Peptides against a protein of PDB entry 1EBD. Designs and how they scored, part 45

Target 1, 138 residues: chain A of PDB entry 1EBD
Amino acid sequence: KASYEGKVAAEAIAGHPSAVDYVAIPAVVFSDPECASVGYFEQQAKDEGIDVIAAKFPFAANGRALALNDTDGFLKLVVRKEDGVIIGAQIIGPNASDMIAELGLAIEAGMTAEDIALTIHAHPTLGEIAMEAAEVAL

## One batch from the design tools (peptide; made by RFdiffusion4, then SolubleMPNN)

Design b2_p15_4_s1 (from b2_p15_4 with S4A A9E K12R)
Fold by OpenDDE base, seed 3:
Structure b2_p15_4_s1 (fold): chain B 138 residues (1-138), chain A 15 residues (1-15)
Amino acid sequence: as target 1 above (138 residues)
Amino acid sequence: MNIAEKAAERHRERL
């Protein structure tokens, strides 16, 4: 949030048209394991009357996490059932702080779980867990 | 089928 707003301000000062237009603000806790979130939590969506799928995939089933011996936690996608649009994501696990950026992009672009599932992720990577969680939502 | 083809399908279904 603040760094992005600072960039928009710098562009405006430089005489370039710029706007602050974002739907999702990432939140990160640099704990062990790391915690990251963007968009809706499952309960927040339900409290607003949004019918959601909470698709969860564990790092214990991720090939890269196994190879690193760092398998604690999971990725969760919060997917709106009506249209399959990703409206939130949570990651607890290795490299969650960096991996949340893909899901932030997906939410800002109005992407579906199918769009992530149809994107080839490199094997074996931690980031592949986003594709696996998206497949769970289908 | 790629993302762009699927996005175009979803767009046609909404019109």
Scores: peptide ipSAE 0.088, ipTM 0.706, DockQ to the pose 0.069
Fold by OpenDDE base, seed 2:
Structure b2_p15_4_s1 (fold): chain B 138 residues (1-138), chain A 15 residues (1-15)
Amino acid sequence: as target 1 above (138 residues)
Amino acid sequence: MNIAEKAAERHRERL
C-alpha cells in the first residue's frame, strides 16, 4: 500500500496519469503466523450485495506445511458466484506475505478460481494451498 | 484447455 501510493504520488507530481485501484492492494502483518489479505473479505462482499463462495483450505492438509512442521492457519478465497472471479483472499500461515502475491495478481487480472485450480503448482509447496482452495471453490 | 483459451472464450461470451 504505502510504497504503491508513494509511486502513484510521484507519478502525479511528475505530471503522468496516475490511478489508485484499491481492489488488489495487499495488507500484511509479519506475525507468527503471518497474516495477509487482498481484495474483499467475505462479509464486505456480502454487505455490498455480492453473492460469494468462501473457499477455505488449511495448512495442515498441505504436504510442504507438514514437512516444515508449520501447519497453523488457512487460506480463504472469496469468489464471486456469478462468474467464478476471485475478488478476495486471506491467508494466515507460514509465508502468507509472499503467497498473497499470486492471489493479488489473480484478482488484478480478473482470473477465476478455475484458472488457479488448472494452474500446475510445484509439489510439494505452500503455493499448492492456493490451488487446493481454488478447487474447493468449484 | 489452458487459462488463455478460457479467457478468450469468456471474452467472446461477453461480446
Scores: peptide ipSAE 0.084, ipTM 0.694, DockQ to the pose 0.072
Fold by OpenDDE base, seed 1:
Structure b2_p15_4_s1 (fold): chain B 138 residues (1-138), chain A 15 residues (1-15)
Amino acid sequence: as target 1 above (138 residues)
Amino acid sequence: MNIAEKAAERHRERL
């Protein structure tokens, strides 16, 4: 957020047309394990009357996390039931701070869980957990 | 139909 707003401000000062236009702002806590979130939490969506699927996949089932011996936590996708659109994501686990960016992009682009599930992720990677969670949402 | 084609359809449905 603040870094992006700083770039928009610098572009505006330079006389370039620039606007702050975004749907989802990532939040990160650099703890051990790391915590990251973007878009809706499951309860926030429910409180707004959005019917959601909360698809959860554990790092304990991720091949790269197992190989690293760092398997604490999970990824959760918050998927709108009506159209399968991803409206939120939470990650607790290894590399959550960087991995949230894929899901931020997916939310900003209005991607579905199927779009993530059909995207080939490199094997073995921590990033495959997004694909696995997306498959749970189908 | 690939992801890009599906995304283009969904985009047209939202406008």
Scores: peptide ipSAE 0.119, ipTM 0.735, DockQ to the pose 0.085
Fold by OpenDDE base, seed 4:
Structure b2_p15_4_s1 (fold): chain B 138 residues (1-138), chain A 15 residues (1-15)
Amino acid sequence: as target 1 above (138 residues)
Amino acid sequence: MNIAEKAAERHRERL
């Protein structure tokens, strides 16, 4: 957020047309394991009366996480049941800080869980867990 | 149908 707003401000000061336009802002905690979130938490969506699927996949079932011996945590997708649109994601685990960007893009673009499930992820990768969680949401 | 085709379909349905 702040870095992006700083860029927009710099462009505006330089006389370029620029606007802050975003649907979702990522939040990252660089702990061990890392924690990342974008969009709605499951409970926030429920509190707003949004009917959601919370699709969770553990790093303990991810081939790359196993190979790295770093299998703590999970990825969770928060998917709106009405249309399958991803409205939030949380990652606790290896490389969560970088992996959240794919899910941020998916939310910004109004993508569905099916869109992620149909995107080929390289095997074995940590990022493949997003595809696995998306398949759980179908 | 790829994701781009699906996205285009969903967009047409909203207009």
Scores: peptide ipSAE 0.115, ipTM 0.722, DockQ to the pose 0.079

Design b2_p15_4_s2 (from b2_p15_4 with S4A A8S A9K)
Fold by OpenDDE base, seed 5:
Structure b2_p15_4_s2 (fold): chain B 138 residues (1-138), chain A 15 residues (1-15)
Amino acid sequence: as target 1 above (138 residues)
Amino acid sequence: MNIAEKASKRHKERL
């Protein structure tokens, strides 16, 4: 957020047409395990009357997490049922701080769970968990 | 149908 707003402010000061136009802002806690979030939490969506699927996949079932002996936590996608659009994501686990960027892109682009599920993720990787959670949402 | 084909279809339907 702050870095992006700083860029927009610098562009505006330079006289370039620039505006803060974003759908989703990532939040990260560099704990052990790391925590990351972007867009809606499941409860926030429900409180707003959005019918959602909360698709969850555990790092304990991820091949790279197993190989690293770092299997705590999960990835959760918050998917709008009407159209399958991803409106939020949460990650607790290894590399959550970097992995949230893919999901931030997906939300910002208005992508669906099917779009992530149809994207080939390298095996075995931590990032593959996004594809697995997307498949759960289908 | 891949993502790019889906995106093209959605774009065409929105215009």
Scores: peptide ipSAE 0.164, ipTM 0.758, DockQ to the pose 0.076
Fold by OpenDDE base, seed 1:
Structure b2_p15_4_s2 (fold): chain B 138 residues (1-138), chain A 15 residues (1-15)
Amino acid sequence: as target 1 above (138 residues)
Amino acid sequence: MNIAEKASKRHKERL
């Protein structure tokens, strides 16, 4: 947030038309396991009257997490049922702090769960868990 | 616009 707003301010000072136009701000806790979130939690979407699918996939089923012996936690996608658009994501597990950036990009670009499900992830990677959770949302 | 409205807007702009 502050870094992004600082960049927009610098661009405006330089005479470039720039505005603060983000969909969601990522939040990270560098615990063990790491915690990351962007956009809506499932309950927040429901409290706003948004009909959502909460698609959850565990790191215990991820090939890279198994190979690392670090399988605690899960990824959750919050998908709007009306149009399949991703409106939130939560990650608890290995590399959650970096992995949230893919889902932040997906939300900022207005991507659907299908867009992520159809994206080839390298095998074996922790990132495949986003694809697996997206497939659950279809 | 909330997050869902912004995301849906950007989705429609990308189609």
Scores: peptide ipSAE 0.295, ipTM 0.873, DockQ to the pose 0.920
Fold by OpenDDE base, seed 3:
Structure b2_p15_4_s2 (fold): chain B 138 residues (1-138), chain A 15 residues (1-15)
Amino acid sequence: as target 1 above (138 residues)
Amino acid sequence: MNIAEKASKRHKERL
């Protein structure tokens, strides 16, 4: 948030048209395991009357997490049921702080769970868990 | 269907 607003201010000072336009702000806790979130939590969406699919995939089923012996936690996608648009994501597990950026991009671009599910992720990687969770949402 | 055609199709279906 603050860094993005600072860039918009710098562009305005330079005489370029700029606007603060973002859908979601990522939040990270650098614990062990790491915690990251962007957009809606499942309960927040429900409290606003949004019908959602909460698609969850565990790191214990991820080939890279197994190879690293770091399998605690999961990825959760919050997908609007009407149109399949991703409106939130949570990661608890290895590299959550960096992996949340893909899901932030997906939300900002108005992507669906199908957009991620049809994107080939490298094997074996922690990042595959986003694709696996997206497939659960289909 | 090449990569560009696939990307264009997916984008149109998302909008």
Scores: peptide ipSAE 0.158, ipTM 0.771, DockQ to the pose 0.056
Fold by OpenDDE base, seed 2:
Structure b2_p15_4_s2 (fold): chain B 138 residues (1-138), chain A 15 residues (1-15)
Amino acid sequence: as target 1 above (138 residues)
Amino acid sequence: MNIAEKASKRHKERL
């Protein structure tokens, strides 16, 4: 947020047309395990009257997490049911702070759960957890 | 526009 808004402000001061145009802002806590979130939590979407699918996939089912012996946590996708558009994600687990960037991109791009599910992720990686959670949302 | 409205707009702009 602040770095992005600072860039927009610097461009405006330099006389270049610039505007803040984001969909969502990521939040990260560098704990053990790491916590990351972007967009809606499931309950926030429901409180706004959005019909959502909340798809959850555990790190314990991921081959890379098993190989690292770090299997605590999960990824949750919040998917708008009417169009399949990803409107939120939460990650608790190893590398959550970096893994959230893919889902931040997906939300900014207006991507669906299908778009992520149909994207080939390298095996074995923690990134496959996003793909697996997207498949659960279908 | 909320997050869902913005995301749906971006989706429609890319179809």
Scores: peptide ipSAE 0.284, ipTM 0.866, DockQ to the pose 0.919

Design b2_p15_4_s3 (from b2_p15_4, 5 letters changed)
Fold by OpenDDE base, seed 3:
Structure b2_p15_4_s3 (fold): chain B 138 residues (1-138), chain A 15 residues (1-15)
Amino acid sequence: as target 1 above (138 residues)
Amino acid sequence: MNIAEKAAERHRLRR
C-alpha cells in the first residue's frame, strides 16, 4: 500500500496523470511458513452478506512443493458465488509472499475463478496451486 | 469468447 501510494505521488509530481483506485491491498507475514492475504477473508465476506465459495487446495498436493519437501499449508480463493468473481485470497506456505501478487492482479482486474483455471501455469511450479484452487471453485 | 473478452464484458456490466 504505502509503496504504491508513493509511486502514485511520484508520478503526480512528475506531471503524469495518476490515481489511487486499488480494490485490494496485500498483507504479508514472512513467517515459516509464510502467510499472505489479499481482499476478503471468507468470514468477512459472509459477515457482509456475500454468498461465497471458499476453494482450498493444499501444498501437499502440489508437485513443486513435494519436490522441495516443503508442503505445509494451502491456498484459499474466496469467490463470489453469483458471478464467480475472485474477491479474496489467502496463502499459507512456501513462497506465499511472492505468489499473492498473481491473485492481487486477478482481484484488481475483476477476474473469475474460471479465468485462472483456464490460464496455463508452468508445471511443476508452486504457482500452479492457484490454478488448482480455481478449478475447485468451479 | 476468450478470457480477455469475458473480462471486458464484466467490466462493462459493472459500470
Scores: peptide ipSAE 0.113, ipTM 0.720, DockQ to the pose 0.091
Fold by OpenDDE base, seed 2:
Structure b2_p15_4_s3 (fold): chain B 138 residues (1-138), chain A 15 residues (1-15)
Amino acid sequence: as target 1 above (138 residues)
Amino acid sequence: MNIAEKAAERHRLRR
């Protein structure tokens, strides 16, 4: 967030049109386990009258997390029910700070849960959790 | 239709 805002500010000072869109700006806490979020939380979407599917997948069901003996937490996708577009994601677990980037890209691009579910992820990886959560949202 | 084609269509509908 701060680095991106700094870039936007620098561009504005240089006379370039610049805007900040907070919809796909990640928030990360480097705790153990890590926490990451981008876009809407489920309750925020509901409070705005958006009908959403909240799809949750646990790290304990992921082959890479099991192999690493680090299975705490989950990934949650917030998917707009009308069109299947991903509008938010929350991750609590190992490597959440890096895993959130895929979902930030998906939100910025207006991608659907189907788009993520149909993207082949390497096996075994923590990244498969995003794919599995997307499948839950279908 | 692949995901790239779907994305292109969504972008057209948002303009």
Scores: peptide ipSAE 0.109, ipTM 0.707, DockQ to the pose 0.086
Fold by OpenDDE base, seed 5:
Structure b2_p15_4_s3 (fold): chain B 138 residues (1-138), chain A 15 residues (1-15)
Amino acid sequence: as target 1 above (138 residues)
Amino acid sequence: MNIAEKAAERHRLRR
């Protein structure tokens, strides 16, 4: 967030019209396991009256996580039921800090769970868990 | 039109 706002400010100072224009800000905790989040948590969406699907997929079921012997945690997608749009994501597990970027992009782009589910991810990768969670949301 | 609006338009056109 701060880095992005700093870039916007620098662009404005340089005479380029720029504004803070984002839908969601990622948050990362570099713990073990790592924790990352972007957009809505399930409960936040519910508290705002948004009808959501919370699609959760465990790293224990991911082939790359198994191969790495690092299977703690899960990925959760928060999907708006009305239109299938991804409005939030949480990752607890291996490489969560980097993996959240794909989901941040998906949220900023207004993508649906179907868009992620229909995107082929390389096998075996940790990133496949996003596709697997998206399939759960369908 | 922002990126989210473009995505929404793509979704509309696919239906």
Scores: peptide ipSAE 0.073, ipTM 0.704, DockQ to the pose 0.180
Fold by OpenDDE base, seed 4:
Structure b2_p15_4_s3 (fold): chain B 138 residues (1-138), chain A 15 residues (1-15)
Amino acid sequence: as target 1 above (138 residues)
Amino acid sequence: MNIAEKAAERHRLRR
């Protein structure tokens, strides 16, 4: 967020039309395991009266995580039931800090769980867990 | 106008 806003400010100072325009801002904790989040948490959505599906997939079922012997945690998608749009995501596990970017893009673009499920993810990768969680949401 | 709005507009124009 701050880096992006700094860029926008610099462009504005340089006389270029620029504006901060985003739907979701990622948050990352570089712990072990890493924690990353973007958009709504499940309970937050519920508290706001949004009917959601919380689709969870464990790293213990991810082929790359198994190969790396790093299987702690999960990915959770928060999907609005009305239209299948992804409105939030949380990752606790390996490479969460980088993997959250895909889901940030998905939320920013107004993508559905189906959009992620239908996107080919390389096998085996940690990122494939996003596809698996998306399939759970369908 | 965010990415989602742009995408929606593109979709509208294709229909």
Scores: peptide ipSAE 0.072, ipTM 0.674, DockQ to the pose 0.167

Design b2_p15_4_s4 (from b2_p15_4, 4 letters changed)
Fold by OpenDDE base, seed 3:
Structure b2_p15_4_s4 (fold): chain B 138 residues (1-138), chain A 15 residues (1-15)
Amino acid sequence: as target 1 above (138 residues)
Amino acid sequence: MNIAEKARERHLERL
């Protein structure tokens, strides 16, 4: 948040078009396991009257997480049912702080769960869990 | 057409 707002302010001072979009700003907690979030939580979307699919995939089913012996937690996608657009994501688990960046990009770009499901992720990686969660949302 | 729509079209054209 603060680093991004500082960049937007610098761009505005330089006379470049700049906008602050708070929807795609990640929040990270460097706990064990790590926690990361971007966009809507499932309950926030429901409280605003948005009909959503909450697609959840566990790290216990991820090949890289198994190989690392670090299988605690999950990835959750919050997908708008009307158009399949990803409006939020949460990760609790290994490398959540870095992995949230892909999902932040997907939300900022207005990508669907199908866009992630059809994107080949390297095998075996923790990042494959985004593809697996996207497939659950289809 | 937004960036996501263009990405989907490009994917379908490659199959």
Scores: peptide ipSAE 0.050, ipTM 0.667, DockQ to the pose 0.083
Fold by OpenDDE base, seed 4:
Structure b2_p15_4_s4 (fold): chain B 138 residues (1-138), chain A 15 residues (1-15)
Amino acid sequence: as target 1 above (138 residues)
Amino acid sequence: MNIAEKARERHLERL
């Protein structure tokens, strides 16, 4: 957020047409395990009357996490049931701070869980957990 | 069918 807004402000000061336009702002806590979130939490969506699927996949089932012996936590997708659009994601686990960017892109682009499930992720990677959680949402 | 083709189909269905 702040770095992006700073860039837009610098471009505007330089006389370039620039605007802040975003749907989702990532939040990261660089703890151990890392915590990352973008868009809606499941409860926030429910409180707003959005019918959602909360698709959860554990790092304990991820091949790369197993190989690293770092299997604590999970990825959760918050998927709108009406159209399968991803409206939020939470990651607690290894590399959550970087992996949230894929899901931020997916939300900004209005992508569905199917779009993530149909995207080939390299094997074995931590990032495959996004694909696995997306498959749970189908 | 790739995600870009699907996205196009979904867009056309909404018009």
Scores: peptide ipSAE 0.122, ipTM 0.717, DockQ to the pose 0.077
Fold by OpenDDE base, seed 1:
Order: C-alpha cells, then structure tokens, then sequence
Structure b2_p15_4_s4 (fold): chain B 138 residues (1-138), chain A 15 residues (1-15)
C-alpha cells in the first residue's frame, strides 16, 4: 500500500495522470510462521451477506513444504459461491509474504477458483498450495 | 475460451 501510493504520488508530481485504484490490499506480518491476507476474510464476507466457500489446504500436504521441513499453517481461499470468484485469501506458513501476491492478482483480475486450479504451477513448489486450495473450492 | 478471455469478460462486467 504505502510504497504503491508513493509511486502514484511521484507519477502525479512528474505530471503523469496517475490514480490509486485497487480492489485488494495485501496485509503481511513477518512472524514465524509468516502471515498474509488479501481481500475478504470468510467472516467479513458472511457479515456482508456474501455466500462463500472457505477452501483450506495445509502446508503439511505440500510436497515442497515437506521437503523444506516447514509445514506449519495453511492457505485459505474465500470464494463467492454464485460465480466461483476469489474474493479473499489468507496464508499462514512458509513464504506467505510473497505468495499472497498471486492471490492479490487473482482477486484484482476477477479470477475464479477454476482459473487458479487450471493454471499449471511448477512442481514441487510452495505455490502449488494455491492450486490445491482452488481445487478444494470446486 | 481460455483463462485470459474469461478473466477479461469478468473484469468488464465489474466496470
């Protein structure tokens, strides 16, 4: 957020038309394990009357996390039931701070869980957990 | 229709 707003401000000062327009702002805590979130939490969506699927996949089932001996936590997708659109994501686990960017992009682009599930992820990677969680949402 | 085509259609529906 702040770094992006700083870029928009610098572009505006340079005389370029620039605006802050974003649907999803990532939040990261650099703890051990790392925590990251973007878009809706499941409860926030429910409180707004959005019918959602909360699809959760554990790092303990991820091949790369097992190989790294770093299997604490999970990825959760918050998927709107009406159209399968991803409206939020939470990650607790290895590399959560970087992995949240894929899900931020998916939310900004209006992607579905099917779109993530049909995207080939490299094997074995931590990033495959997004695909696995998307398959749970189908 | 590929993922990119689907994503563009959904994006246009939100504008």
Amino acid sequence: as target 1 above (138 residues)
Amino acid sequence: MNIAEKARERHLERL
Scores: peptide ipSAE 0.120, ipTM 0.727, DockQ to the pose 0.109
Fold by OpenDDE base, seed 2:
Structure b2_p15_4_s4 (fold): chain B 138 residues (1-138), chain A 15 residues (1-15)
Amino acid sequence: as target 1 above (138 residues)
Amino acid sequence: MNIAEKARERHLERL
């Protein structure tokens, strides 16, 4: 957030058209486990009258998380039900701070849960949790 | 249809 807002401010000062879009700005807490979020929380979407699917996949079901003996947490996708567009994601777990980047890109690009589910992820990786959560949203 | 083609169609539907 702050780094991006600083860039937008610098561009505006330089006379370039620049706007802050808050839809795909990640928030990260470097705790153990890590916490990351981008876009809408499920309740925020509901409070705005958006019909959403909340898809959740646990780290304990992921082959890489098992191999690392670090299985705490989950990934949650917030998917708009009308068109399957990903509008939010929350991750609690190992490497959540880096894993959120894929989902930030997906939200910014207007990608669907199907787009993530149909993307081949390397096996075994923590990144497969995004794919598995996307499959749950279908 | 690949993801890039789908993304282009969705973008055109929003214009």
Scores: peptide ipSAE 0.086, ipTM 0.689, DockQ to the pose 0.084

Design b2_p15_5_s1 (from b2_p15_5, 8 letters changed)
Fold by OpenDDE base, seed 2:
Formats: sequence, C-alpha cells, structure tokens
Structure b2_p15_5_s1 (fold): chain B 138 residues (1-138), chain A 15 residues (1-15)
Amino acid sequence: as target 1 above (138 residues)
Amino acid sequence: SRLDKLRERHKKRRE
C-alpha cells in the first residue's frame, strides 16, 4: 500500500494523471501465522448492501500444510453472489503474504470463483487452498 | 458429483 501510494504521489508530482483505488490493495501482517487481506471483508460488503458468499477453507485440510506441520488458519474468499465475482480475500496461515497476490490478481481481473476453481494448482501446494475455497463458493 | 460439474464447466470453457 505504501509503495503504491508512493508511485501515485510520484506520478502526481510529475504531472501525470493518477488515481488511487484502495479496493484491491493488499494488507499484510508478518505475524505467526501470517495475515493477509485484499479487497472486501465480508462485513464491509454486507454493510454496502452487497450480497456475498463467504467461502472458507482451512489450512488443516491442505496437503502441503499438513506436510509442513503448519496447519493453523484458513483462507476466506468473499464472492459477490449475483455473478460469482471475487471481491475480497483474507488469509491467515503459512505463506499468506505471498498467497494473497494470486487473489489480488483475481480481484483486479474481475475473475469469478469459477475461474479459480477451474485453474489447476500444483499438488501439493499451499496455493491449492485458493482453488479449494473457490470450489466452496460455487 | 462436484468434480463432474467442474469437468463439464471446463469442457464448455474450452469450446
């Protein structure tokens, strides 16, 4: 977020048109377990009158997480119910800080839960959790 | 099955 805002500021100073859109800016806390978020939280969407599906998948059900003996936490997808578009994601767990990037891309590209569910993720990886959560949202 | 549904959607997307 700070880096992005810095770029916007630099562009503005240089006289270039620039705008800040906070919707898909990731936020990360490098705790143990890591925490990461991008886009809407479930309650934020509801407060704005958006009907959403909150799809949650635990790290404890992921093969890679089990192999790493690091199974705390979950991934949550916030999906707009009317069209299946992903509008937010939260991750608490190992490698959340890197995993959030895929979901940020999905949100920026206007992808649906189906798009992620139908994307093959390598097995076993933590990244499969995104696919699994997407399947839950279908 | 859920898997079958996904496979059918896959097929449609590749048409």
Scores: peptide ipSAE 0.039, ipTM 0.719, DockQ to the pose 0.038; fails the geometry check
Fold by OpenDDE base, seed 1:
Structure b2_p15_5_s1 (fold): chain B 138 residues (1-138), chain A 15 residues (1-15)
Amino acid sequence: as target 1 above (138 residues)
Amino acid sequence: SRLDKLRERHKKRRE
């Protein structure tokens, strides 16, 4: 967030149109396994009265993770039941710090679980786990 | 189209 705001400020100072424009801010902990989050946690959504589906898929069921012998953790999508819109995501596992970007993009773009489920992901990749979790949410 | 739907959702997010 600070880096992004710095960029916006620099552009504004330079006289270029720029504004802070984000819906979700990613948070990453570079532990082993890595942890990453963007948007709502399941409980946060529930506390606000949002009816959600928490769709979880484990890395232990991901082909690439198995091949890498790095299968700890999971990806969780927080999906609003009303319209299937993704409002949050959490990843604990390999490459979580980078993988969260796809989900941040999805949230910022107002995408649904169906949108991700219908997106072709390369096989075998860690990124497929997003598609698998999305399918769980359907 | 699917792309149109995505664009519309994105627009709504930026309102």
Scores: peptide ipSAE 0.024, ipTM 0.618, DockQ to the pose 0.209
Fold by OpenDDE base, seed 3:
Structure b2_p15_5_s1 (fold): chain B 138 residues (1-138), chain A 15 residues (1-15)
Amino acid sequence: as target 1 above (138 residues)
Amino acid sequence: SRLDKLRERHKKRRE
């Protein structure tokens, strides 16, 4: 967030049209396990009166996580119930800091849980967990 | 198409 805001400020100073217009700004904590979030948390959406589905899938059920013996945590998708649009995501687990990028892209592009569920993910990978969580939301 | 629908949703969110 700070890096992007700095870029926008620099562009404005240089006389270029620019604005902070991202829908989803990622936040990462490089702990063990890593934590990453983008968009709405479930409770934030509820507080704003948005009816959501919170689709959660554990790394303990992910083939790559099992193979790596690193199965702590989960991925959660926050999906607007009205139209299936993904409005938030949280990851606690292996490689969360990098994996959040796919979900940030999905949110920015206005994708639905179905869009992710129908996207082929390589097997076995940690990234498959996004597809699994998306299927839970369907 | 599916891609057109995605683009349309994206455009609406930016308005």
Scores: peptide ipSAE 0.029, ipTM 0.647, DockQ to the pose 0.210
Fold by OpenDDE base, seed 5:
Structure b2_p15_5_s1 (fold): chain B 138 residues (1-138), chain A 15 residues (1-15)
Amino acid sequence: as target 1 above (138 residues)
Amino acid sequence: SRLDKLRERHKKRRE
Protein backbone atom coordinates (compact mmCIF):
# COMPACT_ATOMS: atom_id res chain seq x y z
CA LYS B 1 0.00 0.00 0.00
CA ALA B 2 2.65 2.49 0.98
CA SER B 3 4.69 1.74 -2.12
CA TYR B 4 1.67 2.08 -4.34
CA GLU B 5 0.63 5.34 -2.76
CA GLY B 6 4.15 6.62 -3.19
CA LYS B 7 4.01 5.84 -6.88
CA VAL B 8 0.66 7.58 -7.24
CA ALA B 9 2.02 10.61 -5.47
CA ALA B 10 5.09 10.68 -7.68
CA GLU B 11 2.95 10.52 -10.78
CA ALA B 12 0.74 13.31 -9.53
CA ILE B 13 3.76 15.47 -8.84
CA ALA B 14 4.95 14.76 -12.35
CA GLY B 15 1.68 16.15 -13.70
CA HIS B 16 -0.15 12.93 -14.39
CA PRO B 17 -3.69 12.42 -13.19
CA SER B 18 -3.72 9.81 -10.48
CA ALA B 19 -6.16 8.41 -7.98
CA VAL B 20 -6.16 5.84 -5.23
CA ASP B 21 -8.87 3.41 -6.24
CA TYR B 22 -8.11 0.05 -4.66
CA VAL B 23 -10.57 -2.16 -2.85
CA ALA B 24 -8.37 -4.79 -1.26
CA ILE B 25 -5.13 -4.29 0.62
CA PRO B 26 -2.98 -7.36 1.13
CA ALA B 27 -1.53 -8.17 4.52
CA VAL B 28 1.44 -10.49 4.87
CA VAL B 29 3.25 -12.02 7.82
CA PHE B 30 6.56 -13.61 6.90
CA SER B 31 6.32 -16.32 9.50
CA ASP B 32 6.86 -20.04 9.13
CA PRO B 33 4.49 -20.90 7.63
CA GLU B 34 3.79 -17.59 5.93
CA CYS B 35 0.41 -15.96 6.35
CA ALA B 36 -1.31 -13.72 3.87
CA SER B 37 -4.74 -12.17 3.61
CA VAL B 38 -6.66 -9.88 1.32
CA GLY B 39 -10.23 -8.63 1.49
CA TYR B 40 -12.79 -10.03 3.88
CA PHE B 41 -12.32 -12.69 6.44
CA GLU B 42 -15.29 -15.00 6.64
CA GLN B 43 -16.48 -13.71 9.97
CA GLN B 44 -16.07 -10.08 8.91
CA ALA B 45 -18.33 -10.68 5.96
CA LYS B 46 -20.91 -12.41 8.11
CA ASP B 47 -20.82 -9.60 10.64
CA GLU B 48 -21.66 -7.18 7.85
CA GLY B 49 -24.58 -9.31 6.76
CA ILE B 50 -22.95 -10.77 3.67
CA ASP B 51 -23.92 -14.36 2.98
CA VAL B 52 -20.69 -16.10 2.04
CA ILE B 53 -19.18 -19.43 1.19
CA ALA B 54 -15.85 -20.18 2.80
CA ALA B 55 -14.01 -22.50 0.45
CA LYS B 56 -10.94 -24.12 1.95
CA PHE B 57 -8.30 -26.33 0.36
CA PRO B 58 -5.26 -27.76 2.17
CA PHE B 59 -1.68 -27.68 0.96
CA ALA B 60 -1.47 -31.31 2.02
CA ALA B 61 -3.48 -32.07 -1.09
CA ASN B 62 -1.35 -29.94 -3.42
CA GLY B 63 1.14 -31.77 -5.61
CA ARG B 64 3.85 -29.14 -5.50
CA ALA B 65 3.54 -28.75 -1.75
CA LEU B 66 3.96 -32.50 -1.38
CA ALA B 67 7.00 -32.49 -3.63
CA LEU B 68 8.51 -29.71 -1.54
CA ASN B 69 7.65 -31.50 1.70
CA ASP B 70 5.97 -28.28 2.81
CA THR B 71 2.31 -29.08 3.24
CA ASP B 72 1.21 -27.16 6.32
CA GLY B 73 -1.74 -24.87 5.99
CA PHE B 74 -4.44 -24.04 3.51
CA LEU B 75 -5.97 -21.50 1.20
CA LYS B 76 -9.41 -20.11 1.97
CA LEU B 77 -11.62 -18.16 -0.41
CA VAL B 78 -14.46 -16.04 0.88
CA VAL B 79 -17.11 -15.98 -1.82
CA ARG B 80 -20.32 -13.98 -1.84
CA LYS B 81 -23.16 -16.44 -2.36
CA GLU B 82 -25.39 -14.05 -4.26
CA ASP B 83 -23.15 -13.77 -7.29
CA GLY B 84 -20.09 -15.92 -6.64
CA VAL B 85 -17.78 -12.91 -6.42
CA ILE B 86 -14.60 -13.41 -4.43
CA ILE B 87 -14.49 -10.85 -1.64
CA GLY B 88 -11.65 -12.24 0.46
CA ALA B 89 -8.85 -14.76 0.64
CA GLN B 90 -6.47 -16.11 3.25
CA ILE B 91 -3.40 -18.27 2.78
CA ILE B 92 -1.38 -20.02 5.43
CA GLY B 93 1.40 -22.05 3.90
CA PRO B 94 4.32 -22.10 1.52
CA ASN B 95 4.84 -18.96 -0.54
CA ALA B 96 1.67 -17.36 0.80
CA SER B 97 3.27 -13.92 0.57
CA ASP B 98 3.55 -14.20 -3.20
CA MET B 99 0.48 -16.29 -3.87
CA ILE B 100 -1.85 -13.72 -2.34
CA ALA B 101 -1.23 -11.45 -5.32
CA GLU B 102 -3.36 -13.56 -7.66
CA LEU B 103 -6.25 -13.35 -5.27
CA GLY B 104 -5.81 -9.65 -4.72
CA LEU B 105 -6.06 -9.21 -8.46
CA ALA B 106 -9.15 -11.38 -8.56
CA ILE B 107 -10.86 -9.32 -5.89
CA GLU B 108 -9.94 -5.99 -7.46
CA ALA B 109 -11.26 -7.19 -10.80
CA GLY B 110 -14.53 -8.43 -9.34
CA MET B 111 -13.84 -12.00 -10.39
CA THR B 112 -15.89 -14.98 -9.32
CA ALA B 113 -14.81 -18.32 -7.99
CA GLU B 114 -15.78 -19.70 -11.37
CA ASP B 115 -13.33 -17.35 -13.07
CA ILE B 116 -10.46 -18.81 -11.06
CA ALA B 117 -11.73 -22.37 -11.36
CA LEU B 118 -11.78 -22.02 -15.13
CA THR B 119 -8.31 -20.48 -15.30
CA ILE B 120 -5.60 -22.96 -16.18
CA HIS B 121 -2.90 -23.13 -13.55
CA ALA B 122 0.41 -24.80 -14.29
CA HIS B 123 0.95 -28.26 -12.89
CA PRO B 124 2.46 -28.92 -10.49
CA THR B 125 2.50 -25.54 -8.74
CA LEU B 126 1.51 -24.15 -5.40
CA GLY B 127 -0.72 -21.75 -7.29
CA GLU B 128 -3.01 -24.59 -8.30
CA ILE B 129 -4.40 -24.46 -4.80
CA ALA B 130 -6.31 -21.30 -5.73
CA MET B 131 -8.03 -23.19 -8.50
CA GLU B 132 -8.80 -26.08 -6.19
CA ALA B 133 -10.30 -23.81 -3.56
CA ALA B 134 -12.33 -22.05 -6.23
CA GLU B 135 -13.76 -25.38 -7.32
CA VAL B 136 -14.80 -26.07 -3.74
CA ALA B 137 -16.81 -22.85 -3.82
CA LEU B 138 -18.82 -23.95 -6.86
CA SER A 1 -14.73 -10.89 -28.68
CA ARG A 2 -14.79 -13.40 -25.86
CA LEU A 3 -12.14 -11.46 -24.00
CA ASP A 4 -14.02 -8.18 -24.34
CA LYS A 5 -17.15 -9.77 -22.97
CA LEU A 6 -15.27 -11.11 -19.99
CA ARG A 7 -13.70 -7.74 -19.30
CA GLU A 8 -17.07 -6.03 -19.39
CA ARG A 9 -18.52 -8.56 -17.01
CA HIS A 10 -15.67 -8.08 -14.58
CA LYS A 11 -15.96 -4.31 -14.84
CA LYS A 12 -19.64 -4.40 -13.98
CA ARG A 13 -19.01 -6.57 -10.95
CA ARG A 14 -16.21 -4.31 -9.76
CA GLU A 15 -18.46 -1.21 -9.86
Scores: peptide ipSAE 0.028, ipTM 0.649, DockQ to the pose 0.142

